# Ledger of designs, part 126: peptides against a protein of PDB entry 6EJA

Target 1, 276 residues: chain A of PDB entry 6EJA
Amino acid sequence: VEYMPANPVRIAFVLVVHGRASRQLQRMFKAIYHKDHFYYIHVDKRSNYLHRQVLQVSRQYSNVRVTPWRMATIWGGASLLSTYLQSMRDLLEMTDWPWDFFINLSAADYPIRTNDQLVAFLSRYRDMNFLKSHGRDNARFIRKQGLDRLFLECDAHMWRLGDRRIPEGIAVDGGSDWFLLNRRFVEYVTFSTDDLVTKMKQFYSYTLLPAESFFHTVLENSPHCDTMVDNNLRITNWNRKLGCKCQYKHIVDWCGCSPNDFKPQDFHRFQQTARP

## One batch from the design tools (peptide; made by RFdiffusion4, then SolubleMPNN)

Design b2_p21_2_s3 (from b2_p21_2, 8 letters changed)
Fold by OpenDDE base, seed 5:
Structure b2_p21_2_s3 (fold): chain B 276 residues (1-276), chain A 21 residues (1-21)
Amino acid sequence: as target 1 above (276 residues)
Amino acid sequence: AFGPSRPLPSEEERAALLARA
């Protein structure tokens, strides 16, 4: 018998979308939609057609909203972190949306559990934060991620400008850019004025793929470090052969890997428990 | 694996980029 919590957690799903794949987005949305959760969607500034389509969806569901602000985001760009941070602030200011967890989603990943299982699990561990670490040598991770390199996002390109030092006293960590964060930690990241949060926001504004490391690093060096769980509860559609061919060298001055988008059939498991 | 895709810009190019940002 599946555990049913007396006070089930409610999830704020944040989607960052771009391009012209409105049909694919619609299919994904239908697969992950549930009336008890919240959906906050950012559409790339350049994707006007998609924005119009998403706005139409948001008008049909009371628990779906679209960001009134829009950023031009690129693969690996620092602006992606800015998008998440601003969305977190917005969600905290929405007093009519009592969410307990922040989860980012794309067509490249989905929760490994059904909605009921996910809610039950998170309700039991509502005080924890779920971030998947790289599981490698930390020095190697820093080098491969380019964390010791200075990047500047300008004109839809991530420019590598030179070397930089990791801030003194900070233990850097990272891995997956897909995370599950509880409201308390999101509040800390959003409103804290301590040196850690302030310095890390500055540092990661010049970082390649910042979402893969920012929240890990902030959490592990914060007073909330004991809430870290090395698991993001995700299945990611990885094809290393296709995803690691320096596909984005025209966008960033760095070669990296990216996951493949899931197909509609990949979301079948989650859709089974979704309720209108 | 991650790594540089191109050489570093010249000092002049770097200055120009920073000026545009």
Scores: peptide ipSAE 0.364, ipTM 0.916, DockQ to the pose 0.879
Fold by OpenDDE base, seed 4:
Structure b2_p21_2_s3 (fold): chain B 276 residues (1-276), chain A 21 residues (1-21)
Amino acid sequence: as target 1 above (276 residues)
Amino acid sequence: AFGPSRPLPSEEERAALLARA
């Protein structure tokens, strides 16, 4: 039996989906749905079938909405960050959805904790932000991520155009593109006009896999830096054999790894206890 | 991520890409 907090946090789950992953989406939705949380779903502009399916779901549940805008996104594309940032703005403007945490999800990952455990945990640490760092040499991370390289998203491709410098005075960090952010920090990212946020938004507009580093970097260089917890509370279905073969070289001018969608047989792992 | 998948585009190709952006 999990502790039931007196003031439980409410979570805005943001799902960015594409293709024909209706089955995976349905499984994930079933696994994470709760009446007290909110679900905001972006469907790729090109995925009309999936969009129709998601719209049907949104009509059945009052706490499920679909983005009225749709972007054409690619793996590793800078537009993914734009999608998150716009969804954050939308969610902040939804006064009827009093969410406390922003959590992004895909069919490739799930929260480690059950809903009750997750809510209890986040309710205890509602002032914290959960971002998993790479945990390795930062210089190596920068090189491997291509953060010192300029990328341009164009025609459904991430083009590597050349080298660039990390902005002066910025300590770059990153790791997982799955994060749990409190509302306060989301507000900061969305509405701040300080140099940090402004510069980072510009910088990451030309960054490969921006979601793996943007929020880490902004947080750690911001007045909110003391709220970072090096844990994203996620279980990712990682299969190196399938995910690390430079499989997206036709989409991006960089080699990287991608997690795999969870299968029904993998669901037993979702009830594991997360580290503090 | 671990490295580039192909060489940089030529100056001409780069210019063309930037023009389309």
Scores: peptide ipSAE 0.346, ipTM 0.915, DockQ to the pose 0.800
Fold by OpenDDE base, seed 3:
Structure b2_p21_2_s3 (fold): chain B 276 residues (1-276), chain A 21 residues (1-21)
Amino acid sequence: as target 1 above (276 residues)
Amino acid sequence: AFGPSRPLPSEEERAALLARA
């Protein structure tokens, strides 16, 4: 029997989806849906069929909404961060949705814990933020991520324009683009006008794969730095053989890796993975 | 990520891209 907290946290799940992955989305939705949580779904501007399907779901559940705005997102594009930031603002403005945590998910990422376990855990650590770091040499991470390179998203392509400098005085960090952020930190990122947030938003608007390091970097250099936990409480289907073949060179002027969508045969892994 | 997948654009191409953004 799982411990039931007196004041359980409520979670805002943000899903950024594209293409025709309706079945994968449905599986994930069934796995994470709970009446006490909230679900905010962004569908790529070009994925009209998927958008119609998601709208149908949102009409069936009062705690499911679809973004009224839609962006044309690409793999590695800076616009992905813009999508998250705008979603955060929207969620903060939804006064009828009292969420405590922000969690992004995709078909390649599932929570490690059951809903009850996750809620119990987050209720105990409601003041913490959960971001997974790369755990390697930071200089190597910067080079491999291309953080010292200037990128411009234009016409569904990430153009490498040249070199750039990392802002002085900023400790850059990153790793997983999957995070669990508490409402307080989301409020800070959304509404703060300090130099850190302002400069980082500008810097990352020209960054490849910005979600993999933006929140890490902002958090670690912010007054909230002591709230960081090096764990994202989830399982990602990471297969280097499939995800690291420079398959996106036609979209971005950089070679990189990406996680793979979970398949039904992969679900047994959830029971074998150690929990934080 | 790994590294560059193509050479840098020319100055003219770069200027054109920035003008379109």
Scores: peptide ipSAE 0.363, ipTM 0.919, DockQ to the pose 0.845; fails the geometry check
Fold by OpenDDE base, seed 1:
Structure b2_p21_2_s3 (fold): chain B 276 residues (1-276), chain A 21 residues (1-21)
Amino acid sequence: as target 1 above (276 residues)
Amino acid sequence: AFGPSRPLPSEEERAALLARA
């Protein structure tokens, strides 16, 4: 039994989904659904069948909405950041959804805590932002991520066009593309007109896997830098053998790793996770 | 991520991509 906070936080879960993995989505939805939270789902522009299914769900639950706009996204594409940023703007404009935290999810990465534990924890630390850093040599991270390379998303492909410089005076950081951001920081990212936010939005529009670094970098260089917590409270179904074979070279001009979707047989790992 | 999966495009290809973006 977890302590019940007097003013429990409400979470906006943002799901970016594609393909025909309806069963995986349904399992995840059942695992994370609660009447007191909000669910905003973006379905890839090309996934019409999935879109129809998700729309049906949204009609059944008042706290589930589907983005009226749809992007054609690719693995590692810069457009994924655009999707998150637009979703953030939409959620901030939904005055009838008083959410406190923004959390993105996929079928490959789950919160390590139960709903009650997560709500209790976030309610205690509602002024903090949770982003997991790579925890190693930053220069090596930049090189491996290709942050010093210029990418262009075009025709469902991430093209490597050449080299680029990291902006002066910016401390780049990153790691996991799964994060927990408080509303205040989301407001800053969405509406700030300062040089940091403006320049980083421009920089990351030509970045591979931008969600793994954008929010880390913006946060750590912003007036909100003291709210950084190096933990995203996630468990990832990571299989190096399956996920690190340069499997997306046909989509992006870069080799990388990708976590695998959770299957029912993988739930035992989720249940055995240690709590922070 | 690891590193590049293919060589850089030619200047002509680069220009064409930028034009289509």
Scores: peptide ipSAE 0.361, ipTM 0.918, DockQ to the pose 0.828

Design b2_p21_2_s4 (from b2_p21_2, 6 letters changed)
Fold by OpenDDE base, seed 1:
Structure b2_p21_2_s4 (fold): chain B 276 residues (1-276), chain A 21 residues (1-21)
Amino acid sequence: as target 1 above (276 residues)
Amino acid sequence: GFGPTRPLPSAEEREELLRRA
C-alpha cells in the first residue's frame, strides 16, 4: 500500500517547449497530468503552431496556463535561465495556485516515479531541494562547462567573449538542469536582495548552460544550503549507441550533447524505474 | 532561427557520453 500523506504537496510543473511536436507534447502531458497539480507552459517565441496548440489545451484545463511572454531561446543560451526565473516569479504571484514544489520538464527527461510515489516522497521531504550534482572533479566540471569563460547571447548565438574568474568566496557546483525546488527556495531566489543572489544572477546572465549550475551554486552558498539533496528523481532517455557529436557548435561557441526524446513506449518503462 | 531540439543531459550523463565516444 502506498503511503498517503495527510497534506499532500502540490506541484507546479514548468514545461519549456518548442518546435511542432504537438502530439508528443500531448502524450507527455497526459502522462504527467493530475488535477491537483499545476502546469505552466512556455512556448518558444518562434513556435507559433505549437503555441496555438498549447493555448487550446490550456483553455480546457483550469490548472494549465501558458506564459503570456515568450522568449526566443537557443541551446545553451543564458536566456533559458531567464525563462525559469520569470516563470518562478509568475508562479509566486499566482495566489490562486498554492503549489509547494517547482519542477521543470521536457520531452526527453521524465520523473521516474508515479504521481502517487512522487507526491508521497515530496510530501515527506517538503523542506528539501533536489538537485543532482555532477559528482566528479569540480575543477574539471568548471572547465568543461565553461564556467570560467564569459559568454554573450546575441543574434541567436552564444558568443564566447573571453575568460573570467569565479566570484570570490563562491563554491560553484552543478550537474543536471532538471530540478525539484521547494517554494521557499524559489521565493528566496526570486525576491532576495542579498549579495549572493544578486551576484549570481549577474554572473549567470553571461553563462553557457546556466540552468545546469545556477540553482546548485545559489543553494549551496545560501542560508538554505542544508536543504540540498543530491538527486533530481529523473531519468533521461539516452541511446546507448549515441555519442557526443557537438551538435550545437553552430549555435554556441562550445560543444555539448543532447539526449533523445522520449517515445510513447518509453513512458511506461520509465515510470516504473527504481532509483536509489 | 535555430532553437533547442532536445533538453540537455546532466553533467554526469554528458561525461558518460564523452567516455563512450
Scores: peptide ipSAE 0.071, ipTM 0.602, DockQ to the pose 0.027; fails the geometry check
Fold by OpenDDE base, seed 4:
Parts: sequence; C-alpha cells; structure tokens
Structure b2_p21_2_s4 (fold): chain B 276 residues (1-276), chain A 21 residues (1-21)
Amino acid sequence: as target 1 above (276 residues)
Amino acid sequence: GFGPTRPLPSAEEREELLRRA
C-alpha cells in the first residue's frame, strides 16, 4: 500500500540548463512534471536557442517559470553557486509558490524515486536536508577538490590563482552537487547575516565546483546541522561506455568529471538498480 | 515518469573515474 501523506510537500525544482540539450530537457521535464510542484529554469546566457524553447514550455504551464536573469556559467565555475543562490532568493520571494523543498536538477540526473515515493518520503522527513557526503578521508577530499586552492572565474575560465587556507573553525565537507534542501534551510542560507554564511559565501566565490561543498559545509557548521541526512536521493548517468576524463582542462585549471546526459536507452539500467 | 535509481557518485568517486580513464 502506497503511503499518501495528509499534507504532501510541494517541491521547487530548479533546473540549470545550457547548450543544445533541448530534447534531453524535454524528456526529463515530461518525466518529472507534476501539477503540484514548481519548476524554475535557468538557461545559460549564451544558450539562446534553448532559452527560446524553455520559454515556450513556461508559457504552457502556470507552475513553470524561467529566470528573468541569465548568467554565463561554465563547468566547475563559481557562478553556478551564484545561480543557485539567486534562484533560492527568487523562489523565496515568490509568495504564490508555497514550496517546501528545493531540488536542483540537470539533464544528467534523476531522482531515485517516483514522484509519489519522493513526496511521501519528503513529507515524512520535511524537517531534514539531504546532502550526500564523500564519506572518505576529508583531508584527501579537500586536496582532490582543490578546496585549499584559490580559483577565479573570468572570461569563461576557472583560473587557479594559488593556495589558500580553509577558514579557521570551519569543518569543510562535500560530495554531490545535487541536493534536497528544505525551505527553512534555504531561508537561512539566503537571509542569514551570521559570520558562517557571510564567510562561506565569500570563500566559495573563489571555489572550483562550489555546489559540491558549499551547502554541506554551511549546513554542518550551522545551527541546522542536526537536520543533515547523508543521502541526496539522486542518480547520475555515469555511463561507463562514455567514461570520465579530464575533459575540461580547457575550461578549468583542474581535473574533474561531468556526468553524461541521460538517454532513453539508459533508463533500463537505472530501474534495475532502483530501490524504493 | 521517475524511476528508482541509485545515489549520485561523490566527488571522490569522480576523481577515481578520472584516474581510471
């Protein structure tokens, strides 16, 4: 028997999209769309064709909006975090969209549950935040992520400028850049003026792949630390056939992997590994 | 619709993939 919550949570899905992945986006959108949720889509400033297509979609659905502002983002760029933070602010200011959870999506990831299962789960744990940690040696994580390195996003490139120190008293953590955050924590991140949030926003403005660590670090060092669940309820298409290479050396002064977009033929693989 | 899947790999897992590539 499927559990039906009495007061089901409503989700704000934030989609950050770029390039010419129109078909991928359309497939994902159709798969995740529900009338009770909200969809806020940011299209890269340089992706005009995609922007036009997304605008057409937004006109067809009242619960779909497109950011009026557009950033030029790059893989691993600090601007991605800025995009999320601005989107969070926008969503909090939308009084006509009573969302309970913030979930970021791309054409390369999916929730691990059906809508009903996801809603039921989040409704049961509505006071929790879901962030997947690396689960290994933290010092090694810092080194591999380059968190002790200073980066600058400029001219569509992430420049490594040198070394830096982790702020004193801060326990850095991270892992996946896909997260499920409750409204309360989003409010804290958006409007808090405490030293933690202020310093971390500054620190991560010069960080490579900031979304993989910012929210983890802020949450774990905040008064909301007890709300963390080490699970992001996501799957990313890591198709081994395509592999993972240091393919963004031309964009960032660091090596890292980007997930592949989902293809229809990939879904059978995901269903086999799916757990309720 | 949605399908059940597995959690996303961590940043460290991504690094491991790079090493193997």
Scores: peptide ipSAE 0.031, ipTM 0.575, DockQ to the pose 0.023; fails the geometry check
Fold by OpenDDE base, seed 2:
Parts: sequence; structure tokens; C-alpha cells
Structure b2_p21_2_s4 (fold): chain B 276 residues (1-276), chain A 21 residues (1-21)
Amino acid sequence: as target 1 above (276 residues)
Amino acid sequence: GFGPTRPLPSAEEREELLRRA
């Protein structure tokens, strides 16, 4: 028998989806849907068919909303972080949605735990933030991620513009771009005017694969640093063919493996984009 | 491979990209 918390946490699931995988998304949605949680879905600006499908779903459930804004994102693009940050702001401004945790998902994700298990766990650790670190040489991580390089997202391409320095006094960290963040930390990231948040938002706006490092770095250098748990409670990935391949060199001016292996589902979408 | 896949843009190209972004 699973423990039932007296004050169960409520989760805001942010789904960032693209392509035409409506059936897959529907299956995943049904698997994770619960009346006590909230679902905020961003559909890539170019995925109009999927957007129409998602809108239909949102009309059927009061706790499902679709972002009124849509971004055109690419693999490794800085715009992905912008998507998360804007969604966080939106969710904080939704006063009728009292969520306690922020969890990001893609259409290819699937829960490895039941809702009851997840809620019980998070309710027990409601003051913690869950981010998985790379667990290796940090200097090597920086090099491989290209964090010491300046990138610009433009015309569906990540352009390498030159070298840059990591800001002084900042301990950079990163790993998985899947995270579970409590509302308090999300509030901090969204509304803080301190030098850390301001500098990091600027820094990561020119960063490749920013979601793999931004939240880790901000958290670990913030007053909330003691709330970090080096575990993202990773959900299952339906992708069967994961591998480290330089398959996105036509999209980004960088070849490297991220802690999150390249996803085959992204391949079709990004093949349609070309360097200007 | 690992690392850059293309050479750095010229100063002119860089400025153009920044302008367009």
C-alpha cells in the first residue's frame, strides 16, 4: 500500500512537443493525466497539425492549457531555455493553478512510477529540487558542452561566433535537461533581480544546449543551493536508438555528445531545417 | 568528431548575424 500524504503536492507538467506524433502524445498524456495536476503544453511554432490536436485536448480538460505563444526551436537552441523560462512565468501568473512542482516532459517521455508514487515522493521532499549532474570532470563537461563558446540562434541554426569566458565566481554544473523544480525555486529563477540570475539568463541566451546546465548552475550558486538533489527521477524514454552521433552538425556549429543522448525523434524535424 | 564543425565567421558575417537575431 502506497503512503498517502496528508497534503499531496500538485505538479505542473510542462510538455514541450513538436512534429506530428499526436498519437504518441495522446498516449503519454493519458498515462500522466490526473485531475489534481496541471498541464501546460508548448507546441513548436512549425507544428501546426500537432497544435490543433493539442488544442482539442485542452478544451476537454480545465487543467490543461496550451501556450498562447509558440517558439520555433531547434536542437541545442537557446530558445528551448526561453521556452521553459516563459512557461515558468506563465505558470506563476496563473493564480488559479496552485502547483508545487515543475516537471518538464517531451512527447517521448513516459512515467516510470505511478502517480501515487511520484506524489508521495515529492510530497515528502517538497522543499527539494531534483537535477541530475553529469557526474564527471566538470572541466571536461564545459569543453564538451561548448560552454566556453559563444553561440547565436538565428534562422534555425546555432552559429558559433567565438570564444567566451565563464563568468567569474560562478560554479558551472549541468547534466540532464530533465528536472523537477519546486515552486519556490521557480519563483526565484523567474523574479529574482540578483546578479546571479540576471547574468546567467544573459549568459545562457548564447549557450548551446542551455537547459542541460542553466538550472543546475543557477541553483548551485544561489541561496537555494542546499535544496539540490542529484537525481532527476528520470522517466522512461521511448527512444530505442540512443547514441552519440554528430547528426546535428547541419543545425549547430558544434559536434558533441550531451549527457542526454541524441533523440531519433528529433531527426526528422531537424532535417527540414537548413543553414541559411 | 568533437568540437567545432565550421570555421568562425568573419567580423562582417558576425555583425550581420547579430543584426538579424
Scores: peptide ipSAE 0.369, ipTM 0.923, DockQ to the pose 0.639; fails the geometry check
Fold by OpenDDE base, seed 5:
Parts: C-alpha cells; structure tokens; sequence
Structure b2_p21_2_s4 (fold): chain B 276 residues (1-276), chain A 21 residues (1-21)
C-alpha cells in the first residue's frame, strides 16, 4: 500500500492527556509529529502543570493547538466522548487546517506504521472509516460493557443508576476506542440532525466507556455504513493496562476494560492484518 | 470480571445524583 500519492491526506491528531507526565508526552509528540499534519490537544481541567507545558509546545508549532475549553474527565466517563465530539466540531470550524482524517491518541498509544506508510494507506482509502470491532458475541459484548445499563457521570464518578433498553432498530457495535475517521463522517456526526445521530448522542451521554461503541454504532446504522473497515491500524500499549482487572472500581460502579486490549503476542498478528 | 461493583442506589439517592449533575 506504500506509494507516493499525488494528493496525500493530512491528519488531525487529537490528543487527550492528563496527569504530570510532561516528558512522556513530549517524547510521544516528537515521535508522531510531522509538519503536514495537525495536532489538537486537550488537557484535563485538573492538570494545570501539564496544560502549561502543552501550551508552550503549541506556541512553537503552527500546526499544534490546545483546546481553549477543558473538561474534567475520568476513566470510563461519558465526558470523554464529549471531548472528542467537541474537538471534532472545533476542527471542522478551523478553515485554515485542511485535514482529511481524524485520529485520536493518548500518551500510551502509538501508530504501528511509519508516517509515510500511514499517509500512503489512508490516501488510498480516503473514503473509508477504520473502527475495530470486538469480534465476539454481540449480546455478550453489550452485557460486559454495560450498554444496557444507565450511568451518570457526577463528581468524578460514574454512577450506575439502573437498567435501560437499547433503542429499537439500532444495531449496537463496538470494540476499540481508537479510531481513524474521515472528514466526511466526522461532518455527519457533528452536523447531522437526523434521528440516529440525535438519539445516539443522547443515549451515549449516559454510557460507560462511550468511545468504545459510539462511533461504531453510529457508523453502522448510518448512510455511511458501507465505509466501515474493521481495523484501527494501531495497537494499544500493552503496558498501559494490567490485564482486565477491576482497576477502576473506585471511579466507576462497574468492572471492565477495553475489549480490544492487545497483548505483546498480538503485535505481529496485528501488523499482518493492517490492510483492508 | 465484568459487572456491577455496588448495589443500585435508592430512588432518593438517584434523584439526588440527577439533581447534582
């Protein structure tokens, strides 16, 4: 898939960061930085030191910006989806940044392809969206993710309030919270007033780990459903999670983890399946 | 394992949470 495209795609990287790991973020940024792409960084509202450091970086590069708004996000919180959605809107309103793809990143996530490989690949498949599904029984996925449960984010906690029903006629899907979305689909999610987008935004505002399912579900039930590719072209840092342990029970009224938490042994296999 | 970590709140507690949100 490597070739020199005549009109190479430009990528908007959205980084959602928190804590005090300034040096780690700097290393990650240097690893992914390219002059032809765009970087939009959200720093958690509580991470003021990190925010100051990121602002300094943004002043040095014209293609790096920091969100003027900041949310207090928690693991599994619905506010993470809000962060992505607002970032998408902001990026669409930046007329001076002609990006073609939206890619989300954290300090513990790296693309497994070189920049040239990634650009070549996305330039070839610029009309596609890349979302990795769980690849298991969907009913089991719903139960494990708690999608049939109602959650409320309040005071830095995800409260389980009760049961709920998935809206009729909606095929729920999900998996990895790392995605590569083309501009056209991002425009649809951001500006569409159809029942699907409206209903799903409402539904997922009370959802645990919403980023692992929202975009999958919206895409698969939308007029853009034929653009889905079951691959996110990335691997999650295996050092980030200590397996599927109930690590966040102090923050969330649920035990869970990402259903697509890749392990070291999965790396080689993932690279082989990087092509659609 | 996947699942709830605590019992559901009472109706009163639920209303309080909704009010604060």
Amino acid sequence: as target 1 above (276 residues)
Amino acid sequence: GFGPTRPLPSAEEREELLRRA
Scores: peptide ipSAE 0.363, ipTM 0.922, DockQ to the pose 0.739

Design b2_p21_3_s1 (from b2_p21_3, 13 letters changed)
Fold by OpenDDE base, seed 5:
Structure b2_p21_3_s1 (fold): chain B 276 residues (1-276), chain A 21 residues (1-21)
Amino acid sequence: as target 1 above (276 residues)
Amino acid sequence: MSEAEREAILARYRAELEALA
């Protein structure tokens, strides 16, 4: 859907980056930058060179900020969710940044739509939240994701502690860790004190790959459940070299890959399902 | 991770659950 919106939505892009690929990040940033949007960048605690480079960029643009706090995140780590949650809180407290949507990105991620297309689409569906589900058997998803297992992030490792039960009355869901969330839902996740949000924050603090499931689960079990659209409007590519092998066994006591990984060949199909 | 550390973490986890009940 493309039209000229009277009140175009403004997007808060949250970039979670690490490593030394400053040139790559710069190229990506230039590709997605627009004066009407906002960019909040978290640089891994261990990536000091990259942090310095990002700070230089942030000084050149008034709508670009860097998180004053930095976390040391690992693949599959619960700290990634913490990074998103804290970023959400920060963004809600920035009264001078009137954003309408939250979108997360990595240094290797590119929007598949033009800015105009994205803004037009989100402006039309500004009351919706876009999360892509795994589309499989839920029991299988739980097993493969290890949602029925306890994990703890400690010393750059995800330790498997044992088994656990899914809280009663909660329908667990998940899929892609790339999402588009409206401000209202972000406010709910950030400030709600109801049992759902409180329990899920606790639950997912002991979860592997929590960003692939937390927001899905919270949304679907919340009063905002009717706002869910099973589409994240984005393609995420898993590194072909990694595949679904146990490439991160040295970091995580688990084997698996993203349950909702899209291949380049899926691009055409994804374009067809871009509309809710 | 040692067994003692594991048990300590599990105890904390159980305490957190109890606090949320």
Scores: peptide ipSAE 0.369, ipTM 0.890, DockQ to the pose 0.132
Fold by OpenDDE base, seed 2:
Structure b2_p21_3_s1 (fold): chain B 276 residues (1-276), chain A 21 residues (1-21)
Amino acid sequence: as target 1 above (276 residues)
Amino acid sequence: MSEAEREAILARYRAELEALA
């Protein structure tokens, strides 16, 4: 028997989806749907068919909304972080959605925990943030992630522009791009005007795979650092995993992938144009 | 990407950094 909290947390699920996997998304959605939670879905700008399907779903459920804006994202693109940040802002501005936690998902995810288990756990630790670190040498992580390199997302390509320095006084961290963040921290990330948040938003706008590092870095260097739990709970299972083969070299001027970098759904969504 | 475009982007980047300093 699972513990039933007196004041159960409510979760904002942010789904970032692309391609034509409507059936897969539908199955995943049904598996995670609960009337007490909120679902905010971003569909890639190029995935019009999927967008139409998702819109149909959103019309059937009052706690499901689709982003009115849509980004054209590529693998490793900085636009993914922009997507999350804008989604966070939107969710905070939705006063009729009193969510307590932010959880990001993709169409390839599938829940491995029951709703009751998840809610019970998060209700007990509602003041914590859950991000999984890489768990190895940080210097190596920086090199592999290319955090000391300057990138620009343009024309469906991540251009490497040169070298850069990590801002002084900042301890960079990262790992998984799947995280569970409490509302308090999301508010901080979204609305803080301190040097940390401001500089990191700028820094990561020129970063490859920014979602794997931005929230870790901001959290660990923020006044909220004591709320970090080095675990993303693995509440979802990745249906298909790809090994690192640097198959995205044609999209990114980099070959420093991690296990979290490659997603099967990325294979067919990118139509890139070379820019001189 | 041309060299001119690259340099323009880098100039903008540097300006952003200066604005945040």
Scores: peptide ipSAE 0.398, ipTM 0.899, DockQ to the pose 0.099; fails the geometry check
Fold by OpenDDE base, seed 4:
Structure b2_p21_3_s1 (fold): chain B 276 residues (1-276), chain A 21 residues (1-21)
Amino acid sequence: as target 1 above (276 residues)
Amino acid sequence: MSEAEREAILARYRAELEALA
């Protein structure tokens, strides 16, 4: 017997997609679509074919919209965080979309649980934020992720510029770049002008794979820190055969593996409704 | 990226940090 919440949460799914995986996206979309949720899709600026396909979908469903702006993103690029942040702002400004949770997805993601299960779970924990930490030594994480290094996204490349210091007083954390964030925290990230958010936005604009760490770090150092759950409610099927060490050296001046997630295309990700 | 470009970016970076201090 599944719990049926009296006031079920509504989810804003943000899909960041690129390439030519139209069929895959369509399959994923059909699997996650529900009339009570909202879908905001960003298509890479260079993926015009996919954009046309996504536009067709958006015209068929009132709760599906496509970002009017499009960024050219690369693996590990800081622009991915910008994409999320801008999409969050957009979603907060959409007064006709009363969403309660923000969930990011790629075309390769698939749910392993039913919508009812997901909604029931999130409705029970509507005040929580779900971010999966790396679960390792933090110093090692910083080093391996290059958080003490300065990067710049330019010309479809992440350039390593030199060393930098972690801001004093900030406890850096990170892990998976897949997260479930409640509206309250998204509002905080989007509109807060406090020192934490301001400094972290600047810091992570020069960060490799910023989405794997930004929200973790901001949350844990914020007044909302007690809302963190070390679980992103996702099951990633890590395939080591794909490799990660220096795999994308042509794109990023860095070698290493993401602690949890590396590239959406390299993983089979599933929505999970497991207990935190 | 040229050294000149790198230095210019670093200068901008430092300026941003100073502005946030």
Scores: peptide ipSAE 0.395, ipTM 0.900, DockQ to the pose 0.137
Fold by OpenDDE base, seed 3:
Structure b2_p21_3_s1 (fold): chain B 276 residues (1-276), chain A 21 residues (1-21)
Amino acid sequence: as target 1 above (276 residues)
Amino acid sequence: MSEAEREAILARYRAELEALA
């Protein structure tokens, strides 16, 4: 669906980047940049060269900012969720940036649809949240994701401390770590003091690959559960050896690749290194 | 991580859960 909305949504793009992929990031940024949107970029604490490059970009555009804080993140680390949550808080405190949607991106993402198509679609469904579920057996998902295991991120390492139980009364869900969230839900996640948000923040601070499950689980168990759409409007297929491959769907799509995407073979490798 | 460190972390974890109960 494409139309010219009377009140078009404005998007806060949160980019979490690391390494030396400066050229790739620049290409992606140019492809998604629009004067009516906002861009908040976190650069890994260890990626100083990339940080300097991103700062240069932020000085050229008034709607581009870089996080004053920087985290050292590792694959599967709980710190990735912390990065998103802190970014959400920062964005809500920026009263001069009236954004309507939160979208996370990596340096490998690339738009498949035009900005006009994306804005038109989100403007039509501005009250909805878009997260893609795994679409498989939930028990199998829990096991494969290690949600019944206790992890601690420390000294750039994930330590497996032991087993844990899923909290009673909570329906755990997850899938893609790419999501499109409306401002209202982000406000809820950021400022709510109810048992759900409080307990889930604690639970996922000891979780492997938390971004693939936290927002799904919170949304589905919250008063906002009826706003969930099982589609993140993004397709990611990360292959380090063969390059990034994207799949297209009939809805507004974005091409995205993440080194943090969960693969069964990756999980097994992680378990070998995640020791007490 | 030493066993002592692991146990200390687990104790903290259990305390956090208790505080949320």
Scores: peptide ipSAE 0.374, ipTM 0.889, DockQ to the pose 0.084

